# Designs tried in a protein design run: peptides against a protein of PDB entry 7UQJ. Part 222

Target 1, 160 residues: chain A of PDB entry 7UQJ
Amino acid sequence: PELYQNFNITPPRGVLFHGPPGTGKTLMARALAASCSSDERKITFFMRKGADILSKWVGEAERQLRLLFEEAKKHQPSIIFFDEIDGLAPVRSSKQEQIHASIVSTLLALMDGMDNRGQVIVIGATNRPDAVDPALRRPGRFDREFYFPLPDVKARFKIL

## One batch from the design tools (peptide; made by RFdiffusion4, then SolubleMPNN)

Design b2_p22_4_s3 (from b2_p22_4, 13 letters changed)
Fold by OpenDDE base, seed 4:
Structure b2_p22_4_s3 (fold): chain B 160 residues (1-160), chain C 160 residues (1-160), chain D 160 residues (1-160), chain A 22 residues (1-22)
Amino acid sequence: as target 1 above (160 residues)
Amino acid sequence: as target 1 above (160 residues)
Amino acid sequence: as target 1 above (160 residues)
Amino acid sequence: PPPTTAELVFGFIEERLEELYE
């Protein structure tokens, strides 16, 4: 907090994990939540899949996003992890465009409305950073991006 | 079988694996299937995703559930693993509500209709046990629940 | 290439990875892509999820498939990996049937239209090979199938 | 004041990225 205040830097609200699938984005997000949790400071980890927000909450996606952010705030310190965040901003198709535009707009507004205390962090994971609406990738939203490279062939063989 | 018969204990029909995603629920379910399989007694492992039952089998989900349980019974000893079982009981949305209520009701009836011989075990996995219909979590259904904690940071680093 | 030409064997166009989830199908597909890539010959790896093609590209799925194959051809040697390929061929439900039949027909046509040079390989991964349209599993399409068994209990314990 | 969630998260990510690149 103080560091960002001293430099007039808006604390990072959002982190985009991008890279090929199976590179550990979801694992890292959970590792973060676990590592940042102490007995004195339990971080509440929320997880949603982008596709679930669109498909499971048809007509309620915006409300569910609002509720999620409210709940995250209520249980601060919190991490909101959006897995497959590109699923929230599917490429523009007409009727779905309006729904998606509304959902994305809601997410933008929610991220913009986050307090500067940095008690709630949003992590988005995607395999396709270019499929994430550029508006989400602006400062004060997902302003930090971490590339998860494919493990080298050797690392893959150890996972096999 | 015999052990449960001797004690007049209704064999557990269902086991709910719950915990954060990537905690190995699916892996454990499969490890169980493999561990319980011997050369003399091959366990047939069936797997379905909750979301698949809803989305892929639109209008046929109940029938597919019935067929699944019939096939599991035919190939006993069997494990039916429902991954993302909370996807079978998505939160009430109107038209989907009727479909979901029907699917859940069918699953309840199928679990209730299982013979007490314990030759078919149902394993449900969820990241959100509270999103699983409480009716599924009653005795004689998913009456055993196993929490899969996040592996510690060290365990995750070994998986990376 | 040369080996297949010498024997008048149509190079395998498609490989179906099937087996229980978490058996490493996706990992193997990527490991293949990495292993087959050298400094002299970079393989371009394309990945799509079957469900994404259906849901994210509503009304554009056929076009997106065509574009994917064109791009793969443009960037040859290439691997097109369809994760959850059974999601492209969901079981016949009426309105979705026409859409799915069109998508499947498009994929069939695209696979049939592939040149015999073997510079573009299609890998499909499924947990349910029987849910993949048999037409996709014919020679000249997904004509090779690799079963990904569950790692034995011992292998699983090492991954835990 | 105790580090914010942001500080903890970013510090952890940075450390882990360094470890990945070593």
Scores: peptide ipSAE 0.026, ipTM 0.242, DockQ to the pose 0.278; fails the geometry check
Fold by OpenDDE base, seed 2:
Structure b2_p22_4_s3 (fold): chain B 160 residues (1-160), chain C 160 residues (1-160), chain D 160 residues (1-160), chain A 22 residues (1-22)
Amino acid sequence: as target 1 above (160 residues)
Amino acid sequence: as target 1 above (160 residues)
Amino acid sequence: as target 1 above (160 residues)
Amino acid sequence: PPPTTAELVFGFIEERLEELYE
């Protein structure tokens, strides 16, 4: 929040970390939370997995997302980190598509409903940015994207 | 230290993070410190800016560097992070060159004087690795270098 | 390999990285691969997920593990990284327990069969070290354990 | 023993640098 405020830029509501597995997306999100926390201003870090939202919250995923955002708002400044956010993307099965569409729609609405004070930042991590619903990648949602490249296979081979 | 000890490698005394501004060098250093801290082994993280060493410590910079290294040693395991370490590099003014040369000489001596137990790690971050005194980049000093590329120009422009 | 060779210690056959999700376990494994590699000595990095070993290799998991170890040996020096290695741990279903027991038994045999030259290092990452079969955690297998703590809020405050 | 600070720091750095170099 304050970082972006000091830059006279609208704080992103959402940041998409994308790149291959084990490129440190989750770690960067935690490091950001740590770096932005001070003795005076503790950032609360919420972590969820996209797949867990679908599988563990069967029939209540939308409610649990709402509760998560309310909890994040209550404990602001906050970071909500969605690991494997592409796990919220529609699976090709019609019944799952409807459930996923509802969950994604809820997430969209929650991100759209966040205040512009940037006290809650949402970070989504994915190995498949193209599998993330394009609606999530629009301005006011995950409107910043950071690529976490694989350490260049050549640089890996220079490191290798 | 122990990874290095278990691998029979001399733990680096210093690591140079280099790459363009906003590539996460400072963030990485903080994330490292956080990841390396456990309930059993808390790492003390010291952060200084190269420019602050020159500007805030006018006439006492060498003493303050010595105190920093002694404090880091006292609170080991420790990380000393120098942000903008190229800010210790000579500015083209003759009087500043002499002062900078003395400060850099002190830093060299402090890094050379550290024990090989690797309980204190020095991280230097710069946007201009070629502006860092080559003497700092020698073995036993900043002998590991890590490039923080800009996310490819296209990914950067989506971040912007 | 050379890391351990330089330390006059028996190179661990296996290293267990354990700690909460997003603490940089996979990241550290890649870094180790990178750090141990040079222009002259390229380390080949193999990555597998424990859950993928069970789910994707249905009926061939043991064979695929053998092929992986043979490939790692062929491309030595090598690192084999098993992400979510606790995903190889028994699931409470009797049929899965038998399959898992066979896969774990194969992994044990492969680790036991590795030469002591340390040209192949196996890294296992888990969020649940206690869910990893104790037989894997014995000397000559995953005989080194590294805890990746959550950056605790207190460690964060010492980093700030 | 738990990884040393140096190990974790250098490893994390190295990996993030790998990530950056990849």
Scores: peptide ipSAE 0.014, ipTM 0.362, DockQ to the pose 0.242; fails the geometry check
Fold by OpenDDE base, seed 1:
Structure b2_p22_4_s3 (fold): chain B 160 residues (1-160), chain C 160 residues (1-160), chain D 160 residues (1-160), chain A 22 residues (1-22)
Amino acid sequence: as target 1 above (160 residues)
Amino acid sequence: as target 1 above (160 residues)
Amino acid sequence: as target 1 above (160 residues)
Amino acid sequence: PPPTTAELVFGFIEERLEELYE
């Protein structure tokens, strides 16, 4: 908190969680939403899956992304969590690549257009950071990245 | 580790984790990879989803499986984890069945071709063991099966 | 259990778990199955995903639903858990809507036809209760709803 | 002023990552 004020650092708009599957990326995103919510300050958490953007919103994905960002702005402070954001990356098919390119272009424009002084945070989670369009990983977009390592043996023994 | 040396038991090539969804199959596969890794012996963990093999690798699934097994051999000792391996089972559509049959045939051949003295372990996880092709469940393939029961009430109360 | 006997209340046939993604709906459904199972009374837990009903059972979804309810009746006491039940809701495509309408109609008929005196419970989980067909939310179907709020900070700290 | 969502999110992530690496 205080660290960002002292250094005149514009808080990032987007955070990329990356790491092996089930390293707790989705769990962390949810934990963040809960931890940042108090009785005095309720953070609204929006969640979408990259695969759902393509499959459930066929022909309306760009519009649904715009509506999502508008809702997130309306209900600020808010977190938009994109699970499996690499699901927006082109599957190796020419027709799907065109759809994915349009959706990614819309997401880029929405992230660039966010003037919300850090009241809306976008979190992307992926198992394949290299499959995420490099344009999404630039400053003012997903400009912070957190690696989720495989939990240590000791951490796993507590879950087993 | 030592247990397999003393009994002259060829370590199984394949292990099938089966049980209801979210009984910890994926978590166990990762816990195994971590627990079997020491500073002196790092196990490389590869993970794929059965559904991803079909959807993300359209037209290249057999090649991607071959590359995966080659990488696993190159980085031995290693674990290949197939989550939702029943996703390689035919969806009841003639065109998809042909694709699935070819992919399953490739996986069978790759498992049969493993002469690595237990340096590469394949773990399959499924919620539907009966949907897994019986050919995959034969000796020299997924020849060990572990049932993951629903965690007891007491175990779940710690997660709730 | 005892609470339903004393009040002559017909135990609900269906329970809808709704709330933000990963608020523990799937975990709770499983915890319920485990909690209601004793050594003397083993509850059989059946799980399906709404998306799997459409994608994995193309052309046989209605038959698979019927078989599921028959198996649940055969193995009573039992729980049928539909994860992502809003995945049975129409994706905005005319051809998919026809498929979804037929599947939902079958599910309605199966829930209405349950004369099992509460030995089979159906649990639906959704992140979008408003996307669930209102007909499924009527008395004798999913007639009880439980909201799963974002777990408190303290609850999430135990999972991290 | 109350901390921004970003400040809360990043602070939490940083604290949690430190706890995981410690």
Scores: peptide ipSAE 0.020, ipTM 0.272, DockQ to the pose 0.297; fails the geometry check

Design b2_p22_4_s3 (from b2_p22_4, 13 letters changed)
Fold by OpenDDE base, seed 3:
Structure b2_p22_4_s3 (fold): chain B 160 residues (1-160), chain C 160 residues (1-160), chain D 160 residues (1-160), chain A 22 residues (1-22)
Amino acid sequence: as target 1 above (160 residues)
Amino acid sequence: as target 1 above (160 residues)
Amino acid sequence: as target 1 above (160 residues)
Amino acid sequence: PPPTTAELVFGFIEERLEELYE
């Protein structure tokens, strides 16, 4: 909290983690949640899988998203982690555009409606950043992107 | 090398990574593959998702497993990583017992048929170790199990 | 350190060694203690047998566990090795549930109460991992599991 | 003989465990 205030840096609302599967995207999200939790400030971590929201809640996905954001707001400070967010918010130009349009629009509206106090962070993870609706990758939404590379041989030397 | 010889410990063939989602199971498997690769010895890393093998290869999952193990043997030293292995080899007592019986039996046979040279390691990852067929958790199969805990807040201060 | 940091994998507190008797579980635990010991950093190795704690210290097993963990903490870096941990911490559904409940609860509390400084490792060994209370196999406890297969005939010929 | 993949994997895990406890 204080670091962002001291530097007048607006806290991010949305962070997109992208990269190959098994590069630590979900782990990093959990990592952030607990590193940012202190005895004085416990961060509530919500995890949802994009495809699960779509498949388990056919016709109610918008309501489930709203409930998730309300719950996250109630338990702030909180992190909402969407794993496989490309399954939740596919590119509009996809053949399934009409099926997902309301869900994507709901997610956009929920992210836009978040207060800038930075007490709720949304992290999306995808293996296919280009499969995520570009509207989600705009300022005030998933405004920060982090690439998770495959552990390269050179990266390994820093890990060894 | 010498430590296992001196102690007469047979190198494991199969390692089960289990723990909550996003605890770094896949990342660890990749990191292991990477760290074990030298300029003189490159480890080939095969990654498959259990549910994907079952869903994409309905009726051919056994053949796909055989091909995977043959390919891994051809490219040894190698690591086969099964993500969500509980999706591939559910507990036999599950309602879907008949659907998975041949696949589980094939995986068991493939693991049992691996030469003891330890040049092919199989890593299974699951969020639900109790959902994995107990036969897979026996000697010479997924004999070693590693739990991946949720990253604790205190552990993270050393990670930052 | 760095690998767990970069991937935000919480260091294990407890490792479960399981496998048939005489597969080198105790030997591996001793080897780990020795390998982790340098001239500058000697690891203190504590060995206890689960059945011995229960049988020798009837009604005082909880106190003995507390003393053991305090001693291990005092002599950190240290390894606590529980041989036959299934004798100490049987599955709760066992007929002796009431007799062991306080002991298991004490061990759980001691493992949970360990500071994340990673200077005390707990290794449990069992021939019957399914006889160990599932609560001990959870995050921050015996989170990592290692199966010790029977030494193969070929491995034996190189050791003989 | 060159270490088995299993030996390398377990050696790495063991080394990483050691480092975490340092």
Scores: peptide ipSAE 0.010, ipTM 0.382, DockQ to the pose 0.236; fails the geometry check

Design b2_p22_4_s4 (from b2_p22_4, 14 letters changed)
Fold by OpenDDE base, seed 3:
Structure b2_p22_4_s4 (fold): chain B 160 residues (1-160), chain C 160 residues (1-160), chain D 160 residues (1-160), chain A 22 residues (1-22)
Amino acid sequence: as target 1 above (160 residues)
Amino acid sequence: as target 1 above (160 residues)
Amino acid sequence: as target 1 above (160 residues)
Amino acid sequence: PPPTTAELVFSFIEKYLKELYE
């Protein structure tokens, strides 16, 4: 709160990490959780996988999202990390489109309903930013995006 | 613009990423491009390779730099990423020194000619910061430098 | 100083990097040193290893810490990076507890004695943040923590 | 005032990305 208030900046509610697999998106999300944690102010880190939200919680995904945001709010300051958030996007089936629309709608509502104090931050990681619903990428939601490109493969091999 | 203006900070025009190969300089540059991108404010990311500027554009490198900066300005907010910007430094030949001096002079002029609104950011990545012309590393140009060290090799192996 | 002063932010005196080995903690510390370095304002980067402070400097660790901070102050702006800062924590021996307490007390006093201008930044890296003395993790010391998680191993293999 | 979680996170992201990518 205080740093963003001192900046007169609306604290970002959501950050989208996107880039090829193994570029460190999940690494960054966990690093953020810990970097923002101090002994005086422990940050609680929640991790979910988009594919798990869709596959394990069929019919309860919306409820699990609500519970996750409530728990994150209860344990604020907190970070919610959605790994593979593109896994919330349906594979090409009409029934999955409706499920997707409901889950995305729920996530939108949850992000919109967050307090402007930035005590809960949501991080979404995807390998396919184009598969993430544009509505999630609006201000007050995933309003910042971070591309995680491949380290130059040639450069990477010179480290081994 | 707004973030830097709200900070009463002169937005950096240029950022130099330097460090060993595979430390993620290219990764960071693209991540910055995406992080500054929102649905309301898409950032256009331009990538060029310093060695390609010197080798592919022999005699047209200056023109290609001008066109790149014009295109970046047209598509602002934008990020211009120069991978291997040390590749603009001549290999030890007198004729290459003159070509280098002209290309560097053009890049200096282009960076100096950028508006103070920070709508176009230039990122240069190098494995050899000492091979980058000191004039490029002055305020209003690559006025921020980021060292990309090797992950501790011992630490890196414990991830495997 | 100037960047933090322009932000009207109390510059952090200390940053704790924590996470599994090979997550890039040492990489970040050196990257910060370089990123805050410009041609007008070279940042001096000091690196020490916590285990080396305890093992190589038996009976002189406190003096070496004082000298390190004095040298960093003399070469300000500067970054002091303590790799494996958890190595300042004793392995389970009573004699090592006293040595630990003295070294930690010295480090606390040195960090507390730093000016608020942020011209010297201290970065501690650890794989075991829970092994770092809580007193080091207070405001004005390591008041910011950064967790460096493992890149998703599955994601990392898809880059190869 | 202590930095907001978001400020810490963003500073950390910038720092961690810097570290991750550096």
Scores: peptide ipSAE 0.016, ipTM 0.222, DockQ to the pose 0.269; fails the geometry check
Fold by OpenDDE base, seed 4:
Structure b2_p22_4_s4 (fold): chain B 160 residues (1-160), chain C 160 residues (1-160), chain D 160 residues (1-160), chain A 22 residues (1-22)
Amino acid sequence: as target 1 above (160 residues)
Amino acid sequence: as target 1 above (160 residues)
Amino acid sequence: as target 1 above (160 residues)
Amino acid sequence: PPPTTAELVFSFIEKYLKELYE
């Protein structure tokens, strides 16, 4: 509530940060966690990497996602940040469709099961929003999207 | 030359950014690129992911590394940023030791072959510096290390 | 000392981040804190909101500012980040001029009283640099200013 | 001496900001 009440915005359940690599998506997620916390209201920040959820938890990814959301709920208010969420929820997986489908289905269910009080916010970061399963980009899930542009090419070359 | 001449420092060939995930390593690398560039001296920023170099360029990783360093040299002054460099150069790979050894050997040779003028800087980012091949952490390679801490729990809670 | 000695730059006491809302000022301040910390040198990050200093600490704002700077000094090296600093130090306050004048005067004194060793850096963020008291924008205070542009309107709307 | 992380970050910010406005 308060996190977004300060901005008079309906608390998103999920926020998708998308844009080219190294445009500050992960940093923004951490900064959000840090900025939205006060001495009175500390936000717990959970970070996971999409590819790590698949690779480290082969056969347990669904359970690990559930545990993550349970832990986030236990320590609410909280932010769950999924870095490289396109690695977790690809639109098309050729050889591992069933595993990916189960993980995506679990994530969808977990996001749908979150209480509307906005005490747990999920932030997904991707360099490829079109590689993220459209089902995650629906209302009640990643229903807000923020594009992190490259600094303009002209400006970038002056910075670089 | 000038990038470090302004600071009276021996130009590192390589800088290792290490610390927990999402502590701003990638952002800092971009920030470094941006900060070291002036209107008169534009730094070109090249970004690669260690895991991507292994996975996307299986059998061509050495060539892609060479091309990257050649392109960086062509567009000098430049920064080459390797995100997740522990994925590119693990200390121990059990089953794919030969491929990893070749890639690491190529990266070592490329870093050793860089002109001491500091016109190309390599930044590696990792969450696990101990997982990076010690040969990369020697003088003339990643000879500078910067730790990106989690904001101290106390500081984080005051931010939060 | 070391933070700026490494760059042979006179350590700024204060850095003003200015630019339109949502240009990453707060994010950058956090990134700075995170990036400037090493294993050997952890930077403590303090965040305050200008409007919160006025509203939450009515009649105690001066004391709270002093405590903040004392705590920052105690936990040096440290960064004090004032978000919405224009809310703390408005150029013109109609009805509360005396209170604002006292708070600004306190902040000026605190910044002037900081040891030149650059162990405490103050970052102010504002969307309205012209709304910040010019006295804060003088040497030894917010003596560096960084403009955070709107990402090109097309890019920002993809972020937002 | 190598630029401090703060200087690098500040310089990056300056540059990022400059990049964004240009």
Scores: peptide ipSAE 0.019, ipTM 0.408, DockQ to the pose 0.109; fails the geometry check
Fold by OpenDDE base, seed 1:
Structure b2_p22_4_s4 (fold): chain B 160 residues (1-160), chain C 160 residues (1-160), chain D 160 residues (1-160), chain A 22 residues (1-22)
Amino acid sequence: as target 1 above (160 residues)
Amino acid sequence: as target 1 above (160 residues)
Amino acid sequence: as target 1 above (160 residues)
Amino acid sequence: PPPTTAELVFSFIEKYLKELYE
């Protein structure tokens, strides 16, 4: 929030972090939450896994998403971090596809319903951006994307 | 490896990274692999998830662990990173407990069978160190532990 | 600190982050401070800009550096982050060169005077490592260097 | 010496950033 305010940038509603596993997407999201928190303006950080949304909340996943966004709004400024957001992608099986489609639809509606003030930022992390529903990657949702490449060998040499 | 060689330290065979989700455990493991790689001595990084070992390799998990350790040895110096290693913890169900116990037993044997030269380092990451079998946390296995705390609220304030 | 204690490694006194602007040097320093802070062992993060040291503290810069290091020591474990540390490099003008040389000399003395326990870590960030006084880059000072390359232009555009 | 969690994280982040950029 302050970073965007300081630069006169309209804060993204949603940011997609994508790149191979263990490229620091989750750490970066936490670091952002940390870095954007001041003594005067603490950011509340919410974290969920895409797989947990589907598996732990069978039949309740939509409600849990709604509650999460409501809680994030109550504790604004806040960051909602969805790790493994590609886990919300439809699977090949029809029954699971309907469930996933419904959850994705709920997430779309929740992101669309967010205020434009950037008091709640949603960060999605995935190892497979192409497995994330394109509808999530549209303006007003995850409309900013950051690639998290593997730590390259050349980067390694400069650390030693 | 080189870091330990440069400092004349006996390299740990196994390192347990533990701490809340998104504290950078996986990233740290990759960063370690990266930092310890030189132009002359590249570290090969292998990554597996605890849950994947159980679910993707039903009946083959032990063989896949053996193959992984053999491959890591062939490509030494190397790091084997087990993300969500607490996913190898026994579950409450007897049939799965036997499978998990067998996989854990295989991992124990593989770690015990590693050379003391530290040319292969095993890193386990967990959000629940207490859910990791204490046998894995003994000397000669995951005998070094690193806590990855949440970016504290107060650290957040100093970032702005 | 804990990692060095756990592995019996002499912690570096100083780490130089270098690389083009917007490569995340400051973000990394913050993320490190955050990730190394536990509930049991919080790291205190201090941040200063090289330019601010010169401009805000005209005639007091040396004293402010001393106070900063003393405060960091009082609040150990701690990280002192100097952003734009190349801003402490001597300029072409003789009067400013003397001031810069004096400030650099004070920083050298402060880093040299740090305990080898690694309870205070100094991180310098620069876009121009070659503009950083070589005396700061010697053993016992910024004796570890990490290059932050530009994200490929595509990755960089996704961050904005 | 074993890298501090800070060094590991710095190393990680530097590597991550470096590798993000290379």
Scores: peptide ipSAE 0.017, ipTM 0.350, DockQ to the pose 0.141; fails the geometry check

Design b2_p22_4_s4 (from b2_p22_4, 14 letters changed)
Fold by OpenDDE base, seed 2:
Structure b2_p22_4_s4 (fold): chain B 160 residues (1-160), chain C 160 residues (1-160), chain D 160 residues (1-160), chain A 22 residues (1-22)
Amino acid sequence: as target 1 above (160 residues)
Amino acid sequence: as target 1 above (160 residues)
Amino acid sequence: as target 1 above (160 residues)
Amino acid sequence: PPPTTAELVFSFIEKYLKELYE
């Protein structure tokens, strides 16, 4: 909130952190939450994994997303961090595609419905930005993207 | 290697990074690999997840661990980073417990078998150090432990 | 000490972390403290904010800094982390400038007075390295500087 | 004396950041 307000930057509704695994996306999100928190203005940090949204909340994922956003709004200023947001991407099964499409549609609607003047920031982290639904990457959603490079160790990172 | 050699510190065979999710354990491991690399001495960084060891290599996890350690030795100096090493902890299923116990036993043997004078460092990251088999936390294995706290704004981190 | 000794680098008395807000400066400082602690050698981490030094300790800020450095020395090896160290920079009020100048002068003297062979490290974090008194950035003080970029997406995020 | 963990971590961060910017 104040961080973006103080910079006269239109507070992003959503920030996409993308880059290889273990480049500090989740860490950065937590560091952001911590750095933006003061004694007077504590930021509440909510964390969810894309895979957990699908697996733990079968048939209730949309409801859990709504509750998450409601809780984040209730405890504003807040950060919602979605780790592995590409885990909301369609799985190769038609039935799973429909379920995932519904979940993504719910997330879109929740992000669009945030008239919170940047009191709730959503951070998505992914290793595969191209696997994130382009609709999530539109203005008013994940409209800021940050690449987390591998620390360019001239070392042969054979990530096999 | 050189970092520990220069310190006359017995190079840890293993380093355990523990702390809450998104406290930068993986980033730190990558940054360590980077920081230990020079133009003259490139460190090779190998990354595996504990969950991937169990799920992707069903029945071949031990072989894949051996191949990983052989490749790390071949490309020394090297870092092997195990993310979510607590994912090698027993799952409450007896059959999975036996498989996990075998994998952990293989990892123990591989760490014990490293006569590489600290040219291969193993880093394990976990959110749950107590879920890591105590046998992995013994001298000559993960004998150095680093706590990655939440970026707590208020706390006197008395790391007691 | 030894890491810097091994690199033939004079151990910095101080490290300046600079970069945009939320680039992980505070997190890195904490991760550093954690990674430097072992069972045999626990590092004590002290955290203060520049703004808190000014606001909470009106008329006693110099004394509180001295006590902090004394405590850090008593509990060596230790890290003193100053978040928002640019918050010690002069505010546009002449009276505040004098107070801030005195505080900065005290910090300079404390850093200069550290004959601790790198057993106490001071980390300053700022979003505005140019707002940090150049006297703090001299050799034997904050003589190492690390820029924490915004994760560079190819887009010039001119955070205006 | 062995490098302080702070030194290890600072060197690590230094190189990480250097590599990140390189």
Scores: peptide ipSAE 0.015, ipTM 0.338, DockQ to the pose 0.171; fails the geometry check

